# Ledger of designs, part 160: peptides against a protein of PDB entry 5ONS

Target 1, 181 residues: chain A of PDB entry 5ONS
Amino acid sequence: MFKKFDEKENVSNCIQLKTSVIKGIKNQLIEQFPGIEPWLNQIMPKKDPVKIVRCHEHIEILTVNGELLFFRQREGPFYPTLRLLHKYPFILPHQQVDKGAIKFVLSGANIMCPGLTSPGAKLYPAAVDTIVAIMAEGKQHALCVGVMKMSAEDIEKVNKGIGIENIHYLNDGLWHMKTYK

## One batch from the design tools (peptide; made by RFdiffusion4, then SolubleMPNN)

Design b2_p28_4_s4 (from b2_p28_4, 15 letters changed)
Fold by OpenDDE base, seed 1:
Structure b2_p28_4_s4 (fold): chain B 181 residues (1-181), chain A 28 residues (1-28)
Amino acid sequence: as target 1 above (181 residues)
Amino acid sequence: MERELSEEEKKLVQEQLEELLAAQEAAA
């Protein structure tokens, strides 16, 4: 989603959200990520304005105090940014790729099934379309936010093709967009 | 399908790995 994303070229505008809209978004976030509920007031303090940075390709980034928290495309599901995920790693279920897959993930490539089934990888139960944090052997911080394109069960059985779609990865265009006031 | 990275891509990946390592060290 952010392979060729540049803040200067791809941001269209920024709007401050109404209280009612913020409430709706918070409810949606809790629905998508139930574990976030106890932390949501810390992540999105009531006293702080919530903004949406509107980007090209119908991408929207939710921000508070300039911190990029979540993003979505075409009013689809929200994804946490890696920066938020590093602070709250439990927001997403995890999948772990083997060491050999790291370089491809960091190049923006989708994650192939063998990288999730090989020694050093850890594949956890997850349904298709589940948003997941991609971990790697020997690494403590997520290097990618992805979406399951196959269930964990099918990844193990088929063990061919794209298992997880790479949505946002370390040092992509969104990562380099550190803050937006 | 996996392919070998170009030299430029390898450089970028190395920078990303270094940043990841730095982030882990800072969090420890």
Scores: peptide ipSAE 0.040, ipTM 0.657, DockQ to the pose 0.026
Fold by OpenDDE base, seed 5:
Structure b2_p28_4_s4 (fold): chain B 181 residues (1-181), chain A 28 residues (1-28)
Amino acid sequence: as target 1 above (181 residues)
Amino acid sequence: MERELSEEEKKLVQEQLEELLAAQEAAA
């Protein structure tokens, strides 16, 4: 989603949201990520304005005090940014790739099934379309946010093709934004 | 993972790995 993304070229505008809209978004976030509810007031304090950064290709980024929190495309599900996920790693279920897969993930490549079944990888139960955090062997922080294109069960059985779609990864265009005020 | 990386892509990946290490240190 952000492999060729550039803040100067791909950001259209920024809009401050109404209180009623913010409430609706908070409820949606709790529905998607139930574990975030106790932390939501810390992540999105009531006293702080919430903004949407609108980008090309119908991408929207939710921000508070310049911090990039979540993003979505075409009003689909919200994804956490890696920067938020590093602070709250429990927001997403995890999958782990081996050391050899790191270079490909950081190039923006989708995660192939063998990279999830190889020694050093850890594949946890997950259904198709589940948003997941991609961890790496020997690393503490997520390097990618992805979407399951096959169930964990099918990844193990078929062990061929794209297992997880790479949506957002370290050092991509979204990562380089850092903040937006 | 679908193909081998070019030399230019390998250089970019190395820069990204360095950023990962820096990010992990800052978040720890």
Scores: peptide ipSAE 0.029, ipTM 0.549, DockQ to the pose 0.024
Fold by OpenDDE base, seed 3:
Structure b2_p28_4_s4 (fold): chain B 181 residues (1-181), chain A 28 residues (1-28)
Amino acid sequence: as target 1 above (181 residues)
Amino acid sequence: MERELSEEEKKLVQEQLEELLAAQEAAA
């Protein structure tokens, strides 16, 4: 989603949201990420305005005090930014890729099944379309936010093709967009 | 982990990020 993204080229405008809209978004976030509810007032304090940074290709980035928190495309599901996920790693279920897959993930490549079934990888139960945090072997920090294109069960059985779609990865265009006010 | 990271943990995260970024550069 952000492989060729650049703040200067791809940001259209920024809008401060109304209170009613913010409430709706918070409810949606809790629905998508039930475990975030106790932390949501810390992540999005009531006293702080919430803004949407509108980008090309119908991408919207939710921000508070310049911090990029979540993003979505075409009114689809919200994804946490890696920067938020690093602070709250429990927001998403995890999958772990082996050391050999790291360089490909960091190039924006989708994650192939063998990178999730090989020694050093850890594949946890997850249904298709689940948004997941991609972890690196031996590391505590997520390097990618992805979407399961196959269930974990099918990844193990088929062990061929795209297992997880790469949505947002470390050092992509969104990552380089550190803050926006 | 279901809490905000401590300053010590944040430091560890930063170190790991730098290592991952280095891996990206090495892959180029």
Scores: peptide ipSAE 0.029, ipTM 0.578, DockQ to the pose 0.085
Fold by OpenDDE base, seed 2:
Structure b2_p28_4_s4 (fold): chain B 181 residues (1-181), chain A 28 residues (1-28)
Amino acid sequence: as target 1 above (181 residues)
Amino acid sequence: MERELSEEEKKLVQEQLEELLAAQEAAA
């Protein structure tokens, strides 16, 4: 999603959201990520304005105090930014790729099944279309936010093709934004 | 984990991120 993204070229505008819209978004976030509910007032304090950074390709980034929190495309599901996920790693279920897959993930490549079934990988039960945090062998922080394109069960059985779609990865265009006020 | 990372944990994450970024740059 952000492989060729640049803040200077791909951001269109930024708007401050009204209270009713913020309430709706918070409810959506709790629906998608139930574990975030106790932390939502810390992540999005009521006193702080919530803004949407509108980007090309129908991408919207939710921000509070300049911090990039979540993003979505075409009114689809919200994804946490890696920066938020590093603070709250429990927001998403995890999958772990092996060492060999790291360089490909960090180039924006989709995650192939063998990178999830190898000895250095850890594949946890997850249904197709689940948004997941991609961990790496020997690392404690997420490298990528992805979406399961196959169930964990099918990844193990088929063991070829795209297992997880790479949505947002370390050092992509979104990562480089850091903040937006 | 169901809590925000401690300061020490954040430091460790930052160090690991820098390592990964360095490796990425070297492989680019």
Scores: peptide ipSAE 0.030, ipTM 0.582, DockQ to the pose 0.082

Design b2_p28_5_s1 (from b2_p28_5, 10 letters changed)
Fold by OpenDDE base, seed 5:
Structure b2_p28_5_s1 (fold): chain B 181 residues (1-181), chain A 28 residues (1-28)
Amino acid sequence: as target 1 above (181 residues)
Amino acid sequence: SIELLSEEEKKEGEELAKKLGYHLSEQL
């Protein structure tokens, strides 16, 4: 989503949200990520304004106090940013790629099935379209946010093709964005 | 407003990634 992102060319505007809209977004986030509910007041304090950065390709980024928290495309689901996910790693279910897959993921490549079935990988049960945190062999922090394109079961059985779509990765355009107050 | 990080700030972001365990040499 952000592989060739250029903020100067791709950012449209930034708006401050009304209280009612913020409430709706918070409810949606709790629905998508039930485990976030106890932390939501810390992530999005009531006293702090919530802003949306609108980008080309119908991308919206939710921000509080200059921090990029979540993003979505069109009317799709919210994804946490890696910066938020590093603070709250429980927001997403995890998958782990092997060491050899790291360089490809960090180049924005989709995650192929063999990178999820190798001895250094860990594949956990997940359905198609599940948003997942991509971990790596020997690393403690997620390097990517992805979407399951196959179920974990099918990844193991077929072991060919794209297992997980790369949505957001370390050092992509989103990682290098900042919001000014 | 929002903007991309400067080259220096991008380097800081890369250094942060390194501190998180991901070296620049791991990128293509």
Scores: peptide ipSAE 0.194, ipTM 0.718, DockQ to the pose 0.037
Fold by OpenDDE base, seed 4:
Structure b2_p28_5_s1 (fold): chain B 181 residues (1-181), chain A 28 residues (1-28)
Amino acid sequence: as target 1 above (181 residues)
Amino acid sequence: SIELLSEEEKKEGEELAKKLGYHLSEQL
């Protein structure tokens, strides 16, 4: 989603959201990520304005207090940014790739099934379209946010092709964005 | 407002990624 991102080319507008809209977004976030509810006032303090940055390709980024928190495309689900996910790693279910897959993920490549079934990988039960944090063998922090393109069961059975779509990864365009209050 | 980081800030972001365990040697 952010492999080739430039502010001048991709950022269109930034709007401060109304209270009612913020409430709706918070409810949606709790629905998507039930475990986030106790932390939501810390992540999105009531006293701080919530801004939405609208980008090309129908991307919207939620920002609070100078931090990029969540993003979505079109009317789809919200994804946490890696920066937020590193603070709250429980927001997403995890999948782990082997060491060999790291360089490909960090180039923006989709995660292939063999990288999820190898000895250094860990594949956890997940349905198609589940948003997941991509962990790596021997690493403590997620390197990617992805979407299951196959169920975990099918990844194990088929063991070829794209298992997880790479949505956001370390050092992509979103990682290198900053906001101002 | 929102903007992309400067080259120096990008380097800081890359160094942060390295601190998180993702070194350049693993990216090559």
Scores: peptide ipSAE 0.200, ipTM 0.718, DockQ to the pose 0.037
Fold by OpenDDE base, seed 1:
Structure b2_p28_5_s1 (fold): chain B 181 residues (1-181), chain A 28 residues (1-28)
Amino acid sequence: as target 1 above (181 residues)
Amino acid sequence: SIELLSEEEKKEGEELAKKLGYHLSEQL
């Protein structure tokens, strides 16, 4: 989503959200990520304005105190940013790629099934379209936010093709977006 | 306004990624 992201080309505007919209977003976030509920007041304090950065290709980034928290495209599901995910690793279910897959993930490549079924990988139960945190062998922090394109079961059985779509990865355009307070 | 980081700030972001355990040698 952010492989070729550039401010001049991709950022349109920033708007401050109304209270009613914020409430709706918070409810959606809790629905998508039930484990976030106890932390939501810390992540999005009531006293702090919530803003949306509108980008090209219908991308919206939710921000509080300049921190980039969540993003979505075309009013689809919200994804946590890697920066938020590093603070709250439990927001997403995890999948682990092997060491050899790291370089490809960090180039923005989709995650192929063999990178999830190899001895250094760990594949956990997940349905198609599940938003997942991509971990790597020997690493403590997620390197990517992805979406399951196959179920974990099918990834194991078929073991060919795209298992997980790469949505956001370390050092992509979103990672390099500036925070503002 | 929201803007992309400068090249120097990007290097800081890369250094942060390194601190998270992802070195350049793993990215190539």
Scores: peptide ipSAE 0.207, ipTM 0.719, DockQ to the pose 0.037
Fold by OpenDDE base, seed 2:
Structure b2_p28_5_s1 (fold): chain B 181 residues (1-181), chain A 28 residues (1-28)
Amino acid sequence: as target 1 above (181 residues)
Amino acid sequence: SIELLSEEEKKEGEELAKKLGYHLSEQL
């Protein structure tokens, strides 16, 4: 999603959200990520304005106090930023790639099935379209936010093709976006 | 509107990634 986001022209505008819109977004976040509910007041304090940064390709980034928290495309599901996920690693279910897959993931490549089934990888039960945190062998922090393109069962069984779509990764355009207060 | 980080600020982000255990050599 952010492979070409290093271009200055990709950011359009920033708007402050109305209370009713914020409430709707919070409800959506709880629906998508039930485990976030106890933390949502810490992540998005009621006293702090919530803003949306609009970017090209219909990307919207939810921000509070300049911190980039969540993003979506074309009013689809929200994804946490890696920066938020590192603070709250339980927001997403995890998958782990092997050491060999790291360089490819960090180049923005999709995660291939063998990188999830090999020694050093860990594949956990997950359905198609589940948003997941991509962990790596020997690392403590997620390197990528992805979406399951196959179920965990099918990844193991077929073991060929794209298992997880790479949505956001370390050192991509979103990672290198400035905070906005 | 929000801006992209400068090259200097990007280095700070890269250093953060290193602290998280991901080195630039792993991205090549």
Scores: peptide ipSAE 0.247, ipTM 0.781, DockQ to the pose 0.036

Design b2_p28_5_s2 (from b2_p28_5, 10 letters changed)
Fold by OpenDDE base, seed 4:
Structure b2_p28_5_s2 (fold): chain B 181 residues (1-181), chain A 28 residues (1-28)
Amino acid sequence: as target 1 above (181 residues)
Amino acid sequence: SIELLSEEEFEKGRELAKALGYQLSEQL
């Protein structure tokens, strides 16, 4: 989603959200990520304004005090930014790729099934369309936010093709954006 | 750099994830 993203070229505008809209978004976030509920007031304090940075290709980034928290495309599901996920790594289910897959993930490539079934990888139960944190052998922090394109069961059985779609990865355009005020 | 949670807060988060059926990396 952010492989060719540049803040100067791809950001259109920024809007401050009304209280009612913020409440709706918080409810949606809790629905998508039940584990975030105890933390949501810390992540999005009531006293702080919430803004949406509108970008090209119908991308919206949710921000508080300049921190990039979540993003979505075409009013689809919200994804956490890697910066938020690094602080709250437990808000997504995980998948782990082997060391050899790291360079491909960091180039924006989708995660192929063998990278999830090889020694050093760990494949956990997950349904198709589940948003997951992509961990890597020997790395403490998530490298990528992805979406399951096959179930974990099918990845193990078929072991061929795209297992997980790469949505947001370290050093992509969103990562380099850092903050927006 | 980011400000990380305390160990107590982190454990709280992990326990909730477990209760939700998530399996998390042991490398956290």
Scores: peptide ipSAE 0.600, ipTM 0.937, DockQ to the pose 0.958
Fold by OpenDDE base, seed 1:
Structure b2_p28_5_s2 (fold): chain B 181 residues (1-181), chain A 28 residues (1-28)
Amino acid sequence: as target 1 above (181 residues)
Amino acid sequence: SIELLSEEEFEKGRELAKALGYQLSEQL
């Protein structure tokens, strides 16, 4: 989503959300990510305005106090930013790729099944379309936010093709955006 | 650069994830 993203070229405008809209978004976030509920008041304090940064390709980024928190495309599901995920790594289920897959993930490539079934990888139960944090052998912090394109069961059984779609990864355009006030 | 949670807060998060059925990386 952010492979060729640049803040100067791809940001269109920024709007401040009304209270009623914020409430709706918070409810949606809790529905998508139940583990976020105890933390939502810290992440999105009532006293702080919530903004949406509108970008090209129908991308929207939720921000509070300049911090990039969540994003979506074409009014689809929200994804957490890696910066938020690094602080709250438990808000997504995890998958772990082997060392050899790291360079491909960091180039924006989708995660192939062998990278999830090989030694050093760890495949946890997850249904298709689940948003997951991509961990890596020997790394403490998530490298990527992805979406399961196959169930964990099918990844293990078939062991060919795209297992997880790469949505947002370290050092992509969103990562380099850092803050937006 | 990113301010991380305290150990107590982090544990709270891990416990909730477990309750939700998540398996988290052992490398956290």
Scores: peptide ipSAE 0.589, ipTM 0.936, DockQ to the pose 0.938
Fold by OpenDDE base, seed 5:
Structure b2_p28_5_s2 (fold): chain B 181 residues (1-181), chain A 28 residues (1-28)
Amino acid sequence: as target 1 above (181 residues)
Amino acid sequence: SIELLSEEEFEKGRELAKALGYQLSEQL
């Protein structure tokens, strides 16, 4: 989603959200990510304005105090940014790729099944369409936010093709954006 | 850099994730 993204070229505008809209978004976030609920007040304090950075290709980034928190495309589901996920790594279920897959993930490549079933990888139960944090062998912090394109069960059984779609990864355009005030 | 949670807060988060059925990396 952000492989060719650049803040200067791809941001259209930024709007401050009304209170009612913020409430709706918070409810949606809790629905999508139940584990975020205890933390949402400190992530999005009531006193702080919430903004949406509108980007090309119908991408929207939710921000508070310049921090990039969540993003979505075409009114689809919200995804956490890696920066938020690094602080709150438990808000998504995890999958772990092997060492060999790291360089490909960091190039924006989708995650192939063998990278999830090989020694050093760890495949945890997850259904199709689940948003997951992609961990890596020997790394503490998530490398990527992805979406399961196959169930964990099918990844193990079929063991070929795209297991997880790469949505947002370290050093992509969103990562380099850092802040937006 | 980003400010990280305290160990206590982090554990609270992990416990909730577990209760929700998430399996988390052992490398955290």
Scores: peptide ipSAE 0.589, ipTM 0.936, DockQ to the pose 0.962
Fold by OpenDDE base, seed 3:
Structure b2_p28_5_s2 (fold): chain B 181 residues (1-181), chain A 28 residues (1-28)
Amino acid sequence: as target 1 above (181 residues)
Amino acid sequence: SIELLSEEEFEKGRELAKALGYQLSEQL
């Protein structure tokens, strides 16, 4: 989603959200990510304004105090930014790729099944279409936010093709935005 | 990044994830 993304070229505008809209978004976030509920008040304090950064290709980024928290495309599901996920790594289910897959993930490539079934990888139960944190062998922090294109069971059985779609990865255009006021 | 949460808060988060059926990386 952000492979060729640049803040200067791809950001259109920024709007401050009304209280009622913020409440709706918070409820949606809890529905998508039940594990975030105890933390949502400190992530999005009531006293702080919430903004949406509107980008090309119908991308919206949710921000508080300049911090990039979540993003979505075409009013689809919200995804956490890697920066938020690094602070709260438990809000998504995990998958782990082997060491050899790291360079491909960091190039924006989708994750192929063998990279999830090989030694050094760890495949955890997950249904298709689940948003997951992509961990890597020997790394403490998530490298990528992805979406399961197969169930964990099918990845193990078929063991070929795209297992996980790469949505947002370390050092992509979104990562390099850092903050937005 | 992870250091922004206390050990107690971090454990609370992990326990909730477990209760939700998430299996998290052992590298945390």
Scores: peptide ipSAE 0.601, ipTM 0.938, DockQ to the pose 0.728

Design b2_p28_5_s3 (from b2_p28_5, 10 letters changed)
Fold by OpenDDE base, seed 3:
Formats: C-alpha cells, structure tokens, sequence
Structure b2_p28_5_s3 (fold): chain B 181 residues (1-181), chain A 28 residues (1-28)
C-alpha cells in the first residue's frame, strides 16, 4: 500500500475530525481490535484532536499529536501502523515468517506459503481476511502488517502461492512519514 | 501537516528499526 509513497504526490489533505466521528472510529477500532479497549484512551487521549491524513488511492491515516496510528483504504478496515503495533503488539494476531522471508517482506513482497510453513516459521490459526502482524524468526518486533489471503489451515495444506498480502512493512513510505502539530 | 522524514530522520528511523532487530540491509 505504501511501497511508492511521496508527500508531494500522495498526500492530498489533512482534516481534524469532529467529536462524533472520533467516537465512531473508536467504536470501530474496539470492534476490530477488542484488546485495544483498555488502551484506547492512552493511544487516543480525549483531550487531543484526531486528524485524518488523506492520501492517494483513497488511503486515510489517523493521527494524534503527530503520531501515525491507524490507516485504511476506501473506508475498509483499519490497520495499525507498525509504529503503533510495536508499542502494542497484542493489537493483531501474529504469524511468523522464517529468516529467509525477511528480505522479501521488507521489499514489499507478499508472503508466500512456504515462508509460513518452513522451519523457523510459526503458523497460527487464522481465517481468510484476518489482519495479522508479521513476525520474523529470531526477531521480537513485527516487520509487516498483512492480511491473510488463505486460512492458516489452507496455507499448511496447499503450501503454495500467496498466504498473506503485504500491506505495510518496515521502511516503506508510511514508516518514513511524519506529521506536524 | 504531514511530510516525509528528512534523511537524518530516516536515519533515526533506521536506527529505530535496528533497535527493533532489523537491518536496512535486509531489504531487497
């Protein structure tokens, strides 16, 4: 989603959200990520304005105090940024790729099934379309936010093709974005 | 406003990634 991202070409505008809209978004976030509820006031303090940065390809990024928190495309589900996910790693269910897959994931490549079934990988139960944190063998923090394109069961059985779509990864355009108050 | 990080800030981001256990050299 952010492989080729540039401020000049990809950022359209930034708007401050109304209180009612913020409340709706918070409810949606709790629905998507139930475990976030106790932390949401810390992540999005009530006293702080919430802004949306609108980008090319109908991407919207939620920001608070200059911190990039969540993003979505075409009013679809919200994804946490890696920066937020690193602070709150429990927001998403995890999948772990093997060491060999790291370089490909960091290039923006989708995660192939063998990278999830090989020694060093860890495949956890997950349904199709589940947003997941991609972990890596021997690493503590997520390197990617992805979406299951196959169920964990099918990834194991078929073991061929795209298992997880790469949505956001370390050192992509989103990782290198900043906001100003 | 929002903008891309400067080269210096990108370097800080890279150092952050290193602290998280990842090297920029791992990218393809």
Amino acid sequence: as target 1 above (181 residues)
Amino acid sequence: SIELLSEEEKQEGEELAKKLGYELSEQL
Scores: peptide ipSAE 0.165, ipTM 0.692, DockQ to the pose 0.038
Fold by OpenDDE base, seed 1:
Structure b2_p28_5_s3 (fold): chain B 181 residues (1-181), chain A 28 residues (1-28)
Amino acid sequence: as target 1 above (181 residues)
Amino acid sequence: SIELLSEEEKQEGEELAKKLGYELSEQL
């Protein structure tokens, strides 16, 4: 989603959200990520304005106090940023790729099934379209946010093709994006 | 305002990634 991202080319505008819109977004976030509810007031304090950065390709990034929190495309589901996910790693279910897959993930490649079924990988139950945190063998922090393109069961059975779509990864355009208060 | 990080700040971001356990050598 953020390959070749450039601020001048991709950012359109930034708007401050009204209270009613914020409430709707918070409710959606809780629906998508039930475990976030106890932390939502810390992540999005009531006293702090919530802004949306509108980007090209219908991407919207939710920001508070200059921190990039969540993003979505075409009013689809929200994804947490890696920066937020590193603070709250439990927001997403995890999948773990093997060591060999790291370089490809960090190049923006989709995660192939063999990288999820190898001895160094850990594949956990997940349905198609589940948003997941991609962990790596021997690493403590997520390197990618992805979407299951196959169920965990099918990844194991078929073991070929794209298992998880790479949405956001370390050192991509979103990782190197910032906002000012 | 919204902007991408400068090259220096990007390097800091890369160093952060390294701190998180992802060395540049692993990206190649």
Scores: peptide ipSAE 0.206, ipTM 0.710, DockQ to the pose 0.037
Fold by OpenDDE base, seed 4:
Structure b2_p28_5_s3 (fold): chain B 181 residues (1-181), chain A 28 residues (1-28)
Amino acid sequence: as target 1 above (181 residues)
Amino acid sequence: SIELLSEEEKQEGEELAKKLGYELSEQL
């Protein structure tokens, strides 16, 4: 989603959200990520304005105090940024790729089934369209946020083709967006 | 608007990635 992302070319505008809209978004985030509820006041303090950065291709990024928290495309689900996910790794269910897949994921490539079924990988039960944190063999922090394109069961059975779509990865355009505190 | 980091500032992001266990050499 953020491969070859540049602010000058891809950012349209930034708007401050009204209280009612913020409330709706918070409810949606809790629905998508139930475990976030106790932390939501810390992530999005009531006293702090919530802004949306609107980008091309219908991308919206939620920001608080200059920190990039979540993003979505169109009216689709929210995804956490890797920066937020690293602080709150429990927001998403995990999948683990093998060591050999790291370089491909960091180039923005989709995760192929063999990279999820190899000895260094760990594949956990997940349905199609589940947003997942991509972990890597021997690494503690997520390198990618992805979406299951096949169920975990089908990935194991078919073991061919795209298992997980790469949405956001370390050192992509979103990762390199400026953060304010 | 939120600007992208400069090349110098990107080094901090890369160093952060290294601290997280991901070296630039692994991207090649």
Scores: peptide ipSAE 0.279, ipTM 0.790, DockQ to the pose 0.037
Fold by OpenDDE base, seed 5:
Structure b2_p28_5_s3 (fold): chain B 181 residues (1-181), chain A 28 residues (1-28)
Amino acid sequence: as target 1 above (181 residues)
Amino acid sequence: SIELLSEEEKQEGEELAKKLGYELSEQL
């Protein structure tokens, strides 16, 4: 989603949200990520304004106090940013790729099934379209946010093709985006 | 407003990634 991101070409505007809209978004986030509810007031304090950065390709990024928190495309599901996910790693279910897959993931490549079934990888039960945190062998922090394109069961059985779509990865355009007050 | 980081700031972000356990040489 952010492989070839350029601010001058891809950012449209930034708006401050009304209280009613913020409440609606918070409810959506709790529905999508139930485990975030106890932390939501810390992540999005009531006293702090919530802003949306609108980008091309119908991408919206939710920001508070200069921090990029969540993003979505075309009114689809919210994805946490890696920066938020590193603070709250429980927001998403995890999958782990082997060491050899790291360089490809960090280039924005989709995650192939063998990288999830090989020694050093860990594949956990998950349905198609599940948003997941991609971990790596020998690493403690997620390097990617992805979407299951196959179920974990099918990844193991077929073991060929794209298992997980790469949505957001370390050092992509979103990682290098900065907000100013 | 929002903007992309400068090259120097990108290096800081890459250094952060390194501190998180990912070497720059691991990128394709």
Scores: peptide ipSAE 0.171, ipTM 0.695, DockQ to the pose 0.037

